# Ledger of designs, part 9: peptides against a protein of PDB entry 9GMZ

Target 1, 343 residues: chain A of PDB entry 9GMZ
Amino acid sequence: TGFPLELLTRPATERLAYFENYTVAHPRLKEVYEILMRTIAEPAGASFIFVYGASGVGKTTLRLRVEQKLTELALPKLESDRARVPVVGIEAIAPESRYFNWKEYYTRALITLEEPLIDHKFDYGVRGISRDNFGKINVESKVVAPALRRALENALIHRHPDVFFVDEAQHFGKVASGYKLQDQLDCLKSLANMTGILHCLLGTYELLTFRNLSGQLSRRSVDIHFRRYCADSPEDVQAFKSVLLTFQQHLPLAETPNLVDHWEYFYERTLGCIGTLKDWLKRVLSDALDREATTITLKDLQKRALSVAQCQKMFKEIQEGERQLSETEADVQNLRSALGLGA

## One batch from the design tools (peptide; aimed at target 1 T1 T23 K241 Q249)

Design b1_p10_2_s1 (made by RFdiffusion4, then SolubleMPNN; from b1_p10_2, 5 letters changed)
Fold by OpenDDE base, seed 4:
Structure b1_p10_2_s1 (fold): chain B 343 residues (1-343), chain A 10 residues (1-10)
Amino acid sequence: as target 1 above (343 residues)
Amino acid sequence: MIEVDPLPLP
């Protein structure tokens, strides 16, 4: 079944919104989703979950799907506990300065945790944090980072989410010269330990540096690798083509484009990352709708494709991350062999 | 949010 044909008579904004809200439940997304949901339900004393994979693999889509599902599962309990938030998710911002802005991080986390639909007002115990007439949190400029941290700790304890998501978490690694990445991890570890809230960090392969820096975090972390589709795997190529077939049926255009016949070009410019593919198709669809076009052509695709130079850079970053994981897997096998557990 | 399984290849 394709898109609802009635969309062809609807405004371009509704047609684009349909495609934006459309998600292909591709095999890797389903696998990682099930592992993540199970780990959140049964953390077994873990304080952290690390979800790492290529940029544009679909980590934000994964997060949003888990947030939706956790919210749906919590609805019956939220009627009795109006203070509870089932899940909280933020995106880490790349610092404008050489230093990670903890004040901004804590402020954004507090704002996200205190959605206006929560009837239960909480006192943060911090002067200069207030709610406006619309229930939105206002943080005065004079409030210092240690006070915002205490406010966030109190809010997380009071709201008791099943998980706290941080997307683009590799941005915590962007510390200025002289600050150790270890100090940032110790801050996050302290926040998780003081609140008792499970933290899930989603990011690129740069998160592997975080896993390796603290032997104490490794003991209390669960690792989830969100793999891309690889062209050297016939099964992965088949899955990637199936995703292209599905997207071509769900583009709200008068004539169905043949995306599958161009699968090699799509693979070349996405590196097997479905998020990158969806974002590309979204841009191309927007351009087609603006021109009232009946279909998408190869020229339309080429106009919005990542450059070869961008793809080469992204591919080098992926290869380095995949190499580091392969070395870690080999080290585990070597350790098991050395312990007499067999390979 | 609409979630759909990938279509089988013909």
Scores: peptide ipSAE 0.287, ipTM 0.885, DockQ to the pose 0.953
OpenDDE base, seeds 1, 2, 3, 5: peptide ipSAE 0.043, 0.237, 0.030, 0.033; ipTM 0.692, 0.850, 0.684, 0.748

Design b1_p10_2_s2 (made by RFdiffusion4, then SolubleMPNN; from b1_p10_2, 4 letters changed)
Fold by OpenDDE base, seed 2:
Structure b1_p10_2_s2 (fold): chain B 343 residues (1-343), chain A 10 residues (1-10)
Amino acid sequence: as target 1 above (343 residues)
Amino acid sequence: MIEVEPLPLP
């Protein structure tokens, strides 16, 4: 089954929106989704979940799917508990300076927690935080980061989400020598401990530095590796080709493009990352729709592909992350072996 | 959002 054929008579905006909203439940996404959902339901005393993987592997798609599912599952409980927010998801912003902007982080988290449709007003106990007539949070510029933290702690306790998501969480690490990175992690730990809210940090392999720096986090964290597809695995190649086959059937074009025959070129320019693949196809689809084209050609793909230099850079970052994980796995195995636990 | 499992390759 492909896209609804009626889309061919619809505006380009609707055709593009269909593809944007389309998600292939590929094996790695499904696996990580099930692990993440299970861990959120049964955190077993964990305060943190780390989801790490290559840029463009699909971490944001994973987050959005989990947020949707947690919201759906919470609906029956939200009727009885009008103060509850089932899930909170924010994206960490890359710092413009050598310092992480905690004031901005807390403000964004508060704004995200306080969805305008939440009728149950909460007093944050902080002067300069108010709701407008539409229920939207307004934070005055004079409010300082420690006051915003207290407001967020109180809001998280009152709204009691099942999880607090932080996407692009590697941005916490960009600002500092190892010491300041530890301070940031200790700040997040304190927030999780004070609120009792499970935190899920999603990011690149740069998150492994967080795992390694905090021997205390390792005891209270669950690690989830969102792997890319590898060309040296026949099963991964088959899964990647199956994703291409699925995308080609769901591109709302008059003629179905043959993406599968070009799987090696798609692999070369995505490194087995399905998010990178989807974003590439979205750009190419947008161009095709703008031209009223009946299909997508190899030339159309080449026009919107990542450069070889970009792919080489991304691949080096992936290889370094995968190496660090393999060393950590080997260290765990060595530790197990040293403990007399079989490999 | 439409979720679809990947089609089996023929």
Scores: peptide ipSAE 0.235, ipTM 0.860, DockQ to the pose 0.949
OpenDDE base, seeds 1, 3, 4, 5: peptide ipSAE 0.054, 0.099, 0.042, 0.134; ipTM 0.700, 0.814, 0.782, 0.817; seed 3 fails the geometry check

Design b1_p10_2_s3 (made by RFdiffusion4, then SolubleMPNN; from b1_p10_2, 5 letters changed)
Fold by OpenDDE base, seed 3:
Structure b1_p10_2_s3 (fold): chain B 343 residues (1-343), chain A 10 residues (1-10)
Amino acid sequence: as target 1 above (343 residues)
Amino acid sequence: MIVVDPLPLP
């Protein structure tokens, strides 16, 4: 069990691409995947799904796996309905300005929804939206945000995806002083209501701020906490070590590095976040391949590790998010007790 | 995309 040995004779680019495309189905990823897939299949009147967790926990990997699975499940229907898109996934960009760029968001969403593999041209009824000879959507600079929104609403209705993913959704919260985060949520809520399309927002614990602002969204949202592995849990430590063992066998190097023996150092510099771990190992693998190295050493790991200062900052952000969730759980328990429902 | 279950620890 390991990487294909033929990769050792392949170019560095193919060896790196193998590891980039490799995913460990670790317990927390499986759990969240199953919850998310069930919720998408049976939203029960939900308009939103919030997936929140530490930066680098693996939310983008989760999204990509769900997108793949929804596409696979839709293939038989796509043969008969060529207009249908099974899933749409977009990453929200951090605004360069103090306000979220809705024009850019709608443009990117339209471009993603209208990938050239879709034979059925839809007319958006908006001047300045065209397709090039390759079927790619071009949006002229003169097209205003309200027109792009209407085009996206029409496209989402026509393509009818099972879910619309927005990754890095905490970037909706980066509003200038004086702009209400509520206005951004109301805009998203309106888009979901107008299209009837389920929206899944993936992001950091900063997404919890969105829950506090809209008591009306809470009634139509499902919340999924993507937890990191905790060093105080023996089961979590075992799972983390198992992931390290799996990664060491799937690094396409001539000599298998011993990552498991360094598990504490890996935990210190990843905070139990498997995405952070994978990205670290990718960087180290790239450096090793560039040097034609036979293995990865502790010194190679140290060169590409996050600094202690970065880890301390990330850990504070995690602790604040975990604290807010723990308080919410206590409030639920207090409410249940007050209602006479028991513990 | 390759999905693999974590290996059991020895």
Scores: peptide ipSAE 0.362, ipTM 0.914, DockQ to the pose 0.952
OpenDDE base, seeds 1, 2, 4, 5: peptide ipSAE 0.066, 0.155, 0.136, 0.137; ipTM 0.711, 0.859, 0.850, 0.849; seed 4 fails the geometry check

Design b1_p10_3 (made by RFdiffusion4)
Pose (drawn by RFdiffusion4):
Structure b1_p10_3 (pose): chain A 343 residues (1-343), chain P 10 residues (1-10)
Amino acid sequence: as target 1 above (343 residues)
Amino acid sequence: TITTEPTPLP
């Protein structure tokens, strides 16, 4: 397999768009996708899905693909329920203040729930907020956060989304003190519990500070780790080389450059993160198409790679996250002994 | 959007 040969006649813009739209279902992503879809289809009391992963591992692409896939299920279902949004997805806003702005979060979440059939919803539940009949949801600055949250709860329980996505969930950790971390997530837990809607939180390894704050949160959450490829296990190395080969075969050029020979350097500057690899390859391809190059040289790769210091910071954070998420038989035995079960 | 699986090494 490979890129369509017809693209050679087409201008560089078509090649670049093709490579941008090209995706690879590498094993780690496939497994994480399968687990996430299975868990969304049946939460069974869980009110959170945590998707931990390093920067550039593909959390956002996963969210987008699962959103698209779930939207497919909604079309047959729509014949039964005219007013139902299958998936709602938003991004956590990094606040300018010391603490996360819950009022702005509620405002954006309610805005994202705009539908053309707004007549079905009628009143949101509290005065002061309504659509301006121009397709935009208007909220009043005098409306307080408790009333806005109540309106969001009513809207969510009416629409009943399958899953609620909060991309970049590490921004929830912006707090004014050292004790507000548990409350920041308890508010979202209460919202999810009352609305009966699973809140899937995606973020980098900084999200691990939101892992196990309380037993109630521990039970109300499901942990999904989007592990990067590690050079320690030969199988992961084989998979990383294989991803490079797929990219080598699928980037549009006159002749396919050799990328497996330079797999070590790629791993050095990407740490196995597939998104970081694709971004680099796309950048190099764009640089090469400017000069109409027939192949990719090592010099081109080196020109637009990542700095050593940046990769050192990436690895430090990744090591900390993997150390925190590691699970061994020793932990299982310790828990067994402490529980008094034995063996 | 086009999605494929990794090509195995020969």

Design b1_p10_3_s1 (made by RFdiffusion4, then SolubleMPNN; from b1_p10_3, 4 letters changed)
Fold by OpenDDE base, seed 4:
Structure b1_p10_3_s1 (fold): chain B 343 residues (1-343), chain A 10 residues (1-10)
Amino acid sequence: as target 1 above (343 residues)
Amino acid sequence: VIEVEPVPLP
């Protein structure tokens, strides 16, 4: 089953929106989704979940699907508890300054947690936090970071989300010396402990540095590796080709492009990352629709591809992350062997 | 949001 053929008579904006909102439930996404949903339902005393994987593997798609599902599952309870928010998700932004802006982080978290559509208004107990006439949170410039933290703690306790998502969480690490990174982790740990809210940090393999810095976080964290598809695995190559076939059928074009025959070129420029593939196809589809083209050509793909230099840089970052994980797995096996636990 | 399982390769 392909795209609805009626889309061929619809505006370019509607065709593009169809493809943007389309998600392939590929094997790695489905696996990580099931693990994450189960872990959120039964955290077993965990305060943190770490979801790490390559840039463009599909972590944001995973987050959005989990947020949607948690919202759907909570709907019957939200009718009786109008104060509850089932899930909250923010994206961490790389700070412009040498220091992580906690004031901005807390402000964005509060704004995201307090959607205008929430009927039950909460008092934060902090002067300079108000709602405008549209129900949007306004934070005065004079409000200091410790006051915003207390406001967020109170809001998280009152709204009681099943999980707090932080996407692109590697941005916490980019600006900090190892000591400052530990302080940031201790701050997040304190927030999770004081609120009783499970935190899920999604990010690149740079999150492994966070895992290794705090032996105390490791005892209260669940780790989820979102792997890319590897060209050295026949099963992974088959899954990647199947995703290409599925996208080929769901591009709202008059003539179905043959993407599968070019699978090696798609793999070369995506490194087996389905998010990178989807974003690439979205850009190419947008260009094709703007030209009223009937199909996508290899030349159209080449125009929007990542450069070889970009792919080489991304691949080095992936290889280093995969290496660090393999060493950690080997260390666990060595520890088990040293403990007399059979391999 | 439409979630679809990948089409099996022929």
Scores: peptide ipSAE 0.189, ipTM 0.830, DockQ to the pose 0.932
OpenDDE base, seeds 1, 2, 3, 5: peptide ipSAE 0.085, 0.020, 0.029, 0.033; ipTM 0.714, 0.633, 0.681, 0.723

Design b1_p10_3_s2 (made by RFdiffusion4, then SolubleMPNN; from b1_p10_3, 5 letters changed)
Fold by OpenDDE base, seed 3:
Structure b1_p10_3_s2 (fold): chain B 343 residues (1-343), chain A 10 residues (1-10)
Amino acid sequence: as target 1 above (343 residues)
Amino acid sequence: MIEVDPIPLP
């Protein structure tokens, strides 16, 4: 099954939006999705979930799918409990300054908690937080970060989401020289403890540095590795090619491009990361639609590919993350052997 | 949001 052929007569904006909203349920995404959904349903006293993997592996897609599913599952209860929010998802912003902007983080979290379904007015107990005539939260510039934190704590308790997602959570680690990443983790830990809300941090392999900083977080965290596809695995290569086949059939173009025959080039420029692949194809599709082109050529792909230098940098970051995990797995095996537990 | 399983390679 390909894209709806009716799209060929639709505006370029609708054709692009179709592909943007299209998701391939590739094996690694399904696996991580199932683990994450089970962990959210049965956190077993965990306060944190860490989802880490390569940039562009598909963590944001995973988050959005889980948010959708949790919302769907909660709908019958939301009719009776209009105060409830089933899930909250925010993206952590890269700090412009050397310091993570907690005021902005709390403000964005509050806004996100209050946007779609909630006619139920909650008094935050904080002066300078109001709703406009459209129900949007307005935070006055005079409201200080500790007051915003209390407002967020109260909102999270009142709205009682099953999970609070923070995407691009590696940005918490971008602290100025001399500030401890530990302080950021302690802030998050305190927020989770005060609210009783499960936090899921999604990010790059830079999140692995968070594990080493707090031996107490490790006891209350679940770790989920979102792996890329590896070219040395025949099964992974087959899965990657199947994703290419699926994308080529779902590009809303008059002539189906042959992506599968170029799988090695796609792998070279995505490192087996399906999010990177999708974003590349979106850019190429946008260019093709702007030109009213009937198909995508290899030249069109090359024009929007990541440079070799970008891929080399990304690959080095991936190899370092995969190495750290492999060392941890070896340490676990060594510990098991030392305990007299078989391999 | 459209979710589709990868098409098996022939």
Scores: peptide ipSAE 0.277, ipTM 0.865, DockQ to the pose 0.949
OpenDDE base, seeds 1, 2, 4, 5: peptide ipSAE 0.112, 0.032, 0.038, 0.030; ipTM 0.843, 0.677, 0.777, 0.716

Design b1_p10_3_s3 (made by RFdiffusion4, then SolubleMPNN; from b1_p10_3, 5 letters changed)
Fold by OpenDDE base, seed 5:
Structure b1_p10_3_s3 (fold): chain B 343 residues (1-343), chain A 10 residues (1-10)
Amino acid sequence: as target 1 above (343 residues)
Amino acid sequence: MIEVDPVPLP
């Protein structure tokens, strides 16, 4: 079944919001979701989960879906434990400087951890951290990063989330030296260990650098590869076409556009990344709704497509990440063979 | 959030 036909009589804002809030449970998303949910439920002594994949593959959608599900599952317990937060998720900010801003990270984490309508006011014991009348955390500019860390540690212990999500976590890696990167990882590891809270870092293939640099994190981490759809896989092409078919049925337009017939063009401009596809269709839908158009055309798609140059750049970044993973897999096989463990 | 499985291709 497509979109609710009643949407055709609704304002453009509601029609757009429908599509924005629409999520296709495509095979790769479902797979990664299941692995992630299982790993959160049974971390088996892991302190970290790394979820890596192409930009626009859908990592944020995955995070939000897991956050929603963990919240739903926790509701019965939250009635009895009003201090608990089931999940916390932040996006790491790209540093304006060559150095990751820990103060900003801790501040954002604290704010996000306390945004839920939690009746239980916790005193973090840190001067310059207060709550407003609405329960929102205010952090004074004078509060230093070590104090914010202690506040976050206390908050995480007190709120005891099942997982702490950090989206765009590759931004931890933007530090000028390998030693500084290790220090950042050791800092995160220490935070996870001190709080007992499982950390899930979502990001691009740049997260593989974190995996490789910290042999200690690798022993206490679970790796989840969120793959794009590949045009060289018939199954992946079929899945991608199925997603296009689903999206065309859920675009709240009077005439159903034929997206599937243009699947190669969609693939060319998304590289098999469903998030990129959804964002593209969202822009095109917005334009169509603004024009009161009955459908979308190839020309409408072309107007909002990523440029070939953008796609080429993104593809190079993807290929490098996929290559690094493939080399790692080959190295594991070679190591196994060298150990006399069959390939 | 409306989550739907992708429609099978005909």
Scores: peptide ipSAE 0.357, ipTM 0.905, DockQ to the pose 0.928
OpenDDE base, seeds 1, 2, 3, 4: peptide ipSAE 0.044, 0.032, 0.051, 0.053; ipTM 0.697, 0.753, 0.774, 0.781; seed 4 fails the geometry check

Design b1_p10_3_s4 (made by RFdiffusion4, then SolubleMPNN; from b1_p10_3, 4 letters changed)
Fold by OpenDDE base, seed 2:
Structure b1_p10_3_s4 (fold): chain B 343 residues (1-343), chain A 10 residues (1-10)
Amino acid sequence: as target 1 above (343 residues)
Amino acid sequence: MIEVEPVPLP
């Protein structure tokens, strides 16, 4: 079953929005989703979940899908507990300076926690935090980071989300010194411990460096590797082709493009990352809709493809991340063997 | 959000 054929008579904006809102539940996404949902439901004393994988593997899609599902599952309980927020999701901003802007982080987290639809006004106990007539939080510029932290701690305790998501969490690692990175980890750890709220950090393989710096976080963290599809695996190639087949059926065009026959080219320019693939197809679809084209051609694909240089850079970053993980797995096996635990 | 499982390859 493809896209609703009625979309062919609809405006380009609706056709594009259909594809934007479309998610292929590909095997790796489904696997990571199930692990993440289970871990959120039963954290077993974990304070952190780390979800790491290649840029464009689909981590943001995973987050949004989990946020949606947690919200749906919470709806019956939210009627009785009007103070509760089921989930909070923020994106960590790349620091403009050598210092992570904690004030901005806390402000964004507070704003996200306090959606205007939350009837229950909470007093944060902090001067210079107010709600407007629409229920939106306003944070005065004079409010300092420690005060915003206390406000966030109180808000998280009061709203009691099942999880606090931080997307692009590798940006916590982009500080000039390992000591500052440790302080940031300790800050996040303290926030999780003080609130009792499970934190899920999603990021690139750069997040591994962040994870490995805290030997104490390792005991209270669950790790989820969101793998890309690998061309050296027949099963992964088959899954990737199946995703292409699904996308070609869900492109709201008059003529179904043959994407599957070009799977190697798609693989070359996405490195097996389905998010990168979706974003590419979205750009190409937008161009096709703007031209009122009946289908997508290889030339249309080529026009919006990542450059070979971009792919080479991304591939090096992926290989380094996959190498670090394989070394960590080997180190665990070596440690087990050294402990007299069988391999 | 429309979620669909991948179509099996023939």
Scores: peptide ipSAE 0.355, ipTM 0.914, DockQ to the pose 0.939
OpenDDE base, seeds 1, 3, 4, 5: peptide ipSAE 0.026, 0.332, 0.026, 0.211; ipTM 0.638, 0.913, 0.711, 0.868

Design b1_p10_4 (made by RFdiffusion4)
Pose (drawn by RFdiffusion4):
Structure b1_p10_4 (pose): chain A 343 residues (1-343), chain P 10 residues (1-10)
Amino acid sequence: as target 1 above (343 residues)
Amino acid sequence: SLSTYPPFTS
């Protein structure tokens, strides 16, 4: 397989768009996608899905793909329920203040729930907020956060989304003190419990500070680790080389450059993160198409790679996250012994 | 040996 040969006649813009729209279902992403879909289809009391992963591992692409896939299920379902949004997805806003702005979060979440059939919803539940009949949801600045949250709860329980996505969930950790971390997530827990809607939280390894704050949160959450490819296990190395081969075969050029020969350097500057690899390859392809180059040279790759210091920081954070998420037989035995079960 | 992977699609 490979890129369509017709693209050679087309201008560089078509090649670049093709490579941008190209995706690879590498094993780690496939496994994480399968787990996430299975868990969304049947939460069974869980009120959170935590998706831990390093920067550039593909959390956002996973969210987008699962949103598209779930939207397919909604079309047959719509014949039964005319007013139902299948998936709602938003991004956590990093606040300018010391603490996360819950009022803005509620405002944006309610705004994202706009639909053309707004007449079905009628009143949101609290005065002061309504659509301006121009397709935009208007909220009043005098409306307080408890009333806005109540309106969001009512809207969510009316629309009943399958899953609620909060991309970049590490921004929830912006707090004004050292004790507000548990309350920051308890508020979202209460919202999810009352609305009966699973809240899937995606973020980097900084989200691990939101892991196990309380036993209630521990039970109300499901952990999904989007592991990067590690050079330690030969199987992961084989998979990383194989992803490079797929990319080598699928980037539009006159002749396919050799990328497997330079797999070590790619791993050095990407740490196995597939998104970081594709961003680099796209940048190099864009640089090459400017000069109409027939192949990719190592010099081109080196020109637009990542700095050593950046990759050192990436690895430090990744090591800390993998150390915190590691699970061994020793932990299982310790828990067995402490539980008094034995063996 | 190395292998290739399909597009990640819905």

Design b1_p10_4_s1 (made by RFdiffusion4, then SolubleMPNN; from b1_p10_4, 6 letters changed)
Fold by OpenDDE base, seed 3:
Structure b1_p10_4_s1 (fold): chain B 343 residues (1-343), chain A 10 residues (1-10)
Amino acid sequence: as target 1 above (343 residues)
Amino acid sequence: SLTLFPEFKV
């Protein structure tokens, strides 16, 4: 199985778009997808799902595939309930200032929730929120954050999505000196409680700081660890090599590059993160297509690789996150032993 | 042995 050979006669833009849209069903992605879909279907009184893992592990790809599935599953109901939105997904923006911009967050969430294609116009009950001639929401500068929050709460209740996704959710943790990270969590908890909508926060291991701040979150949250592939696991190494084998068959080039022979170099520069791998291969493919190259060489790979310094920084962040999880597992074992439950 | 993974289809 490989790319459609007809792509070799197509424009570079179409060849690149094929690879961009191609997603490998690698074991960790499939596992986390199944857990996340099950948790959304049966939240068991949870208000939050935390999906955490290394930067570039594939969390955005996971989100997009879950959004697609939830939309497909909702289609039969949407024919009868035209007010319903099956899923909402936003990306949290890193604040330019030392504080999280809630006004911008509520505005973006509201704009995303109220797509122009929704025939049922809802009155937000807030002056300065309108729809333009294209049905796009416009928020006047005079609208304050508390009013935007009420508008979003009303919209979430009316549209009743199965889940509200926030990607790059570690950006909620970027608070100014003197602001409490707890206040950000309490704001999110209040929004989830007021709307009855399940929230899924996807982010880096910095999300673990959110989990640790509130013993109340632990009772109302489900944690999903999206692990990277580890070089110390023979099974993980085989899976990573199999991902390389799959990608090399789906690069729309005249000659299939041998990526598998360079697996150690790919592992060194991706740390076992498949999103990082895919983004690297996209850059290299784009360069190859621009040069009308027949294949990808090791020199082409080296030109677009992350620097050793970038990989060392990313690896330290991963090790700190994996350490915090391992300590939590040890604490669970200690608690079980203290309760007289066998290890 | 290495395996080809399928495309992730929803």
Scores: peptide ipSAE 0.614, ipTM 0.964, DockQ to the pose 0.901
OpenDDE base, seeds 1, 2, 4, 5: peptide ipSAE 0.609, 0.613, 0.610, 0.614; ipTM 0.964, 0.964, 0.963, 0.964

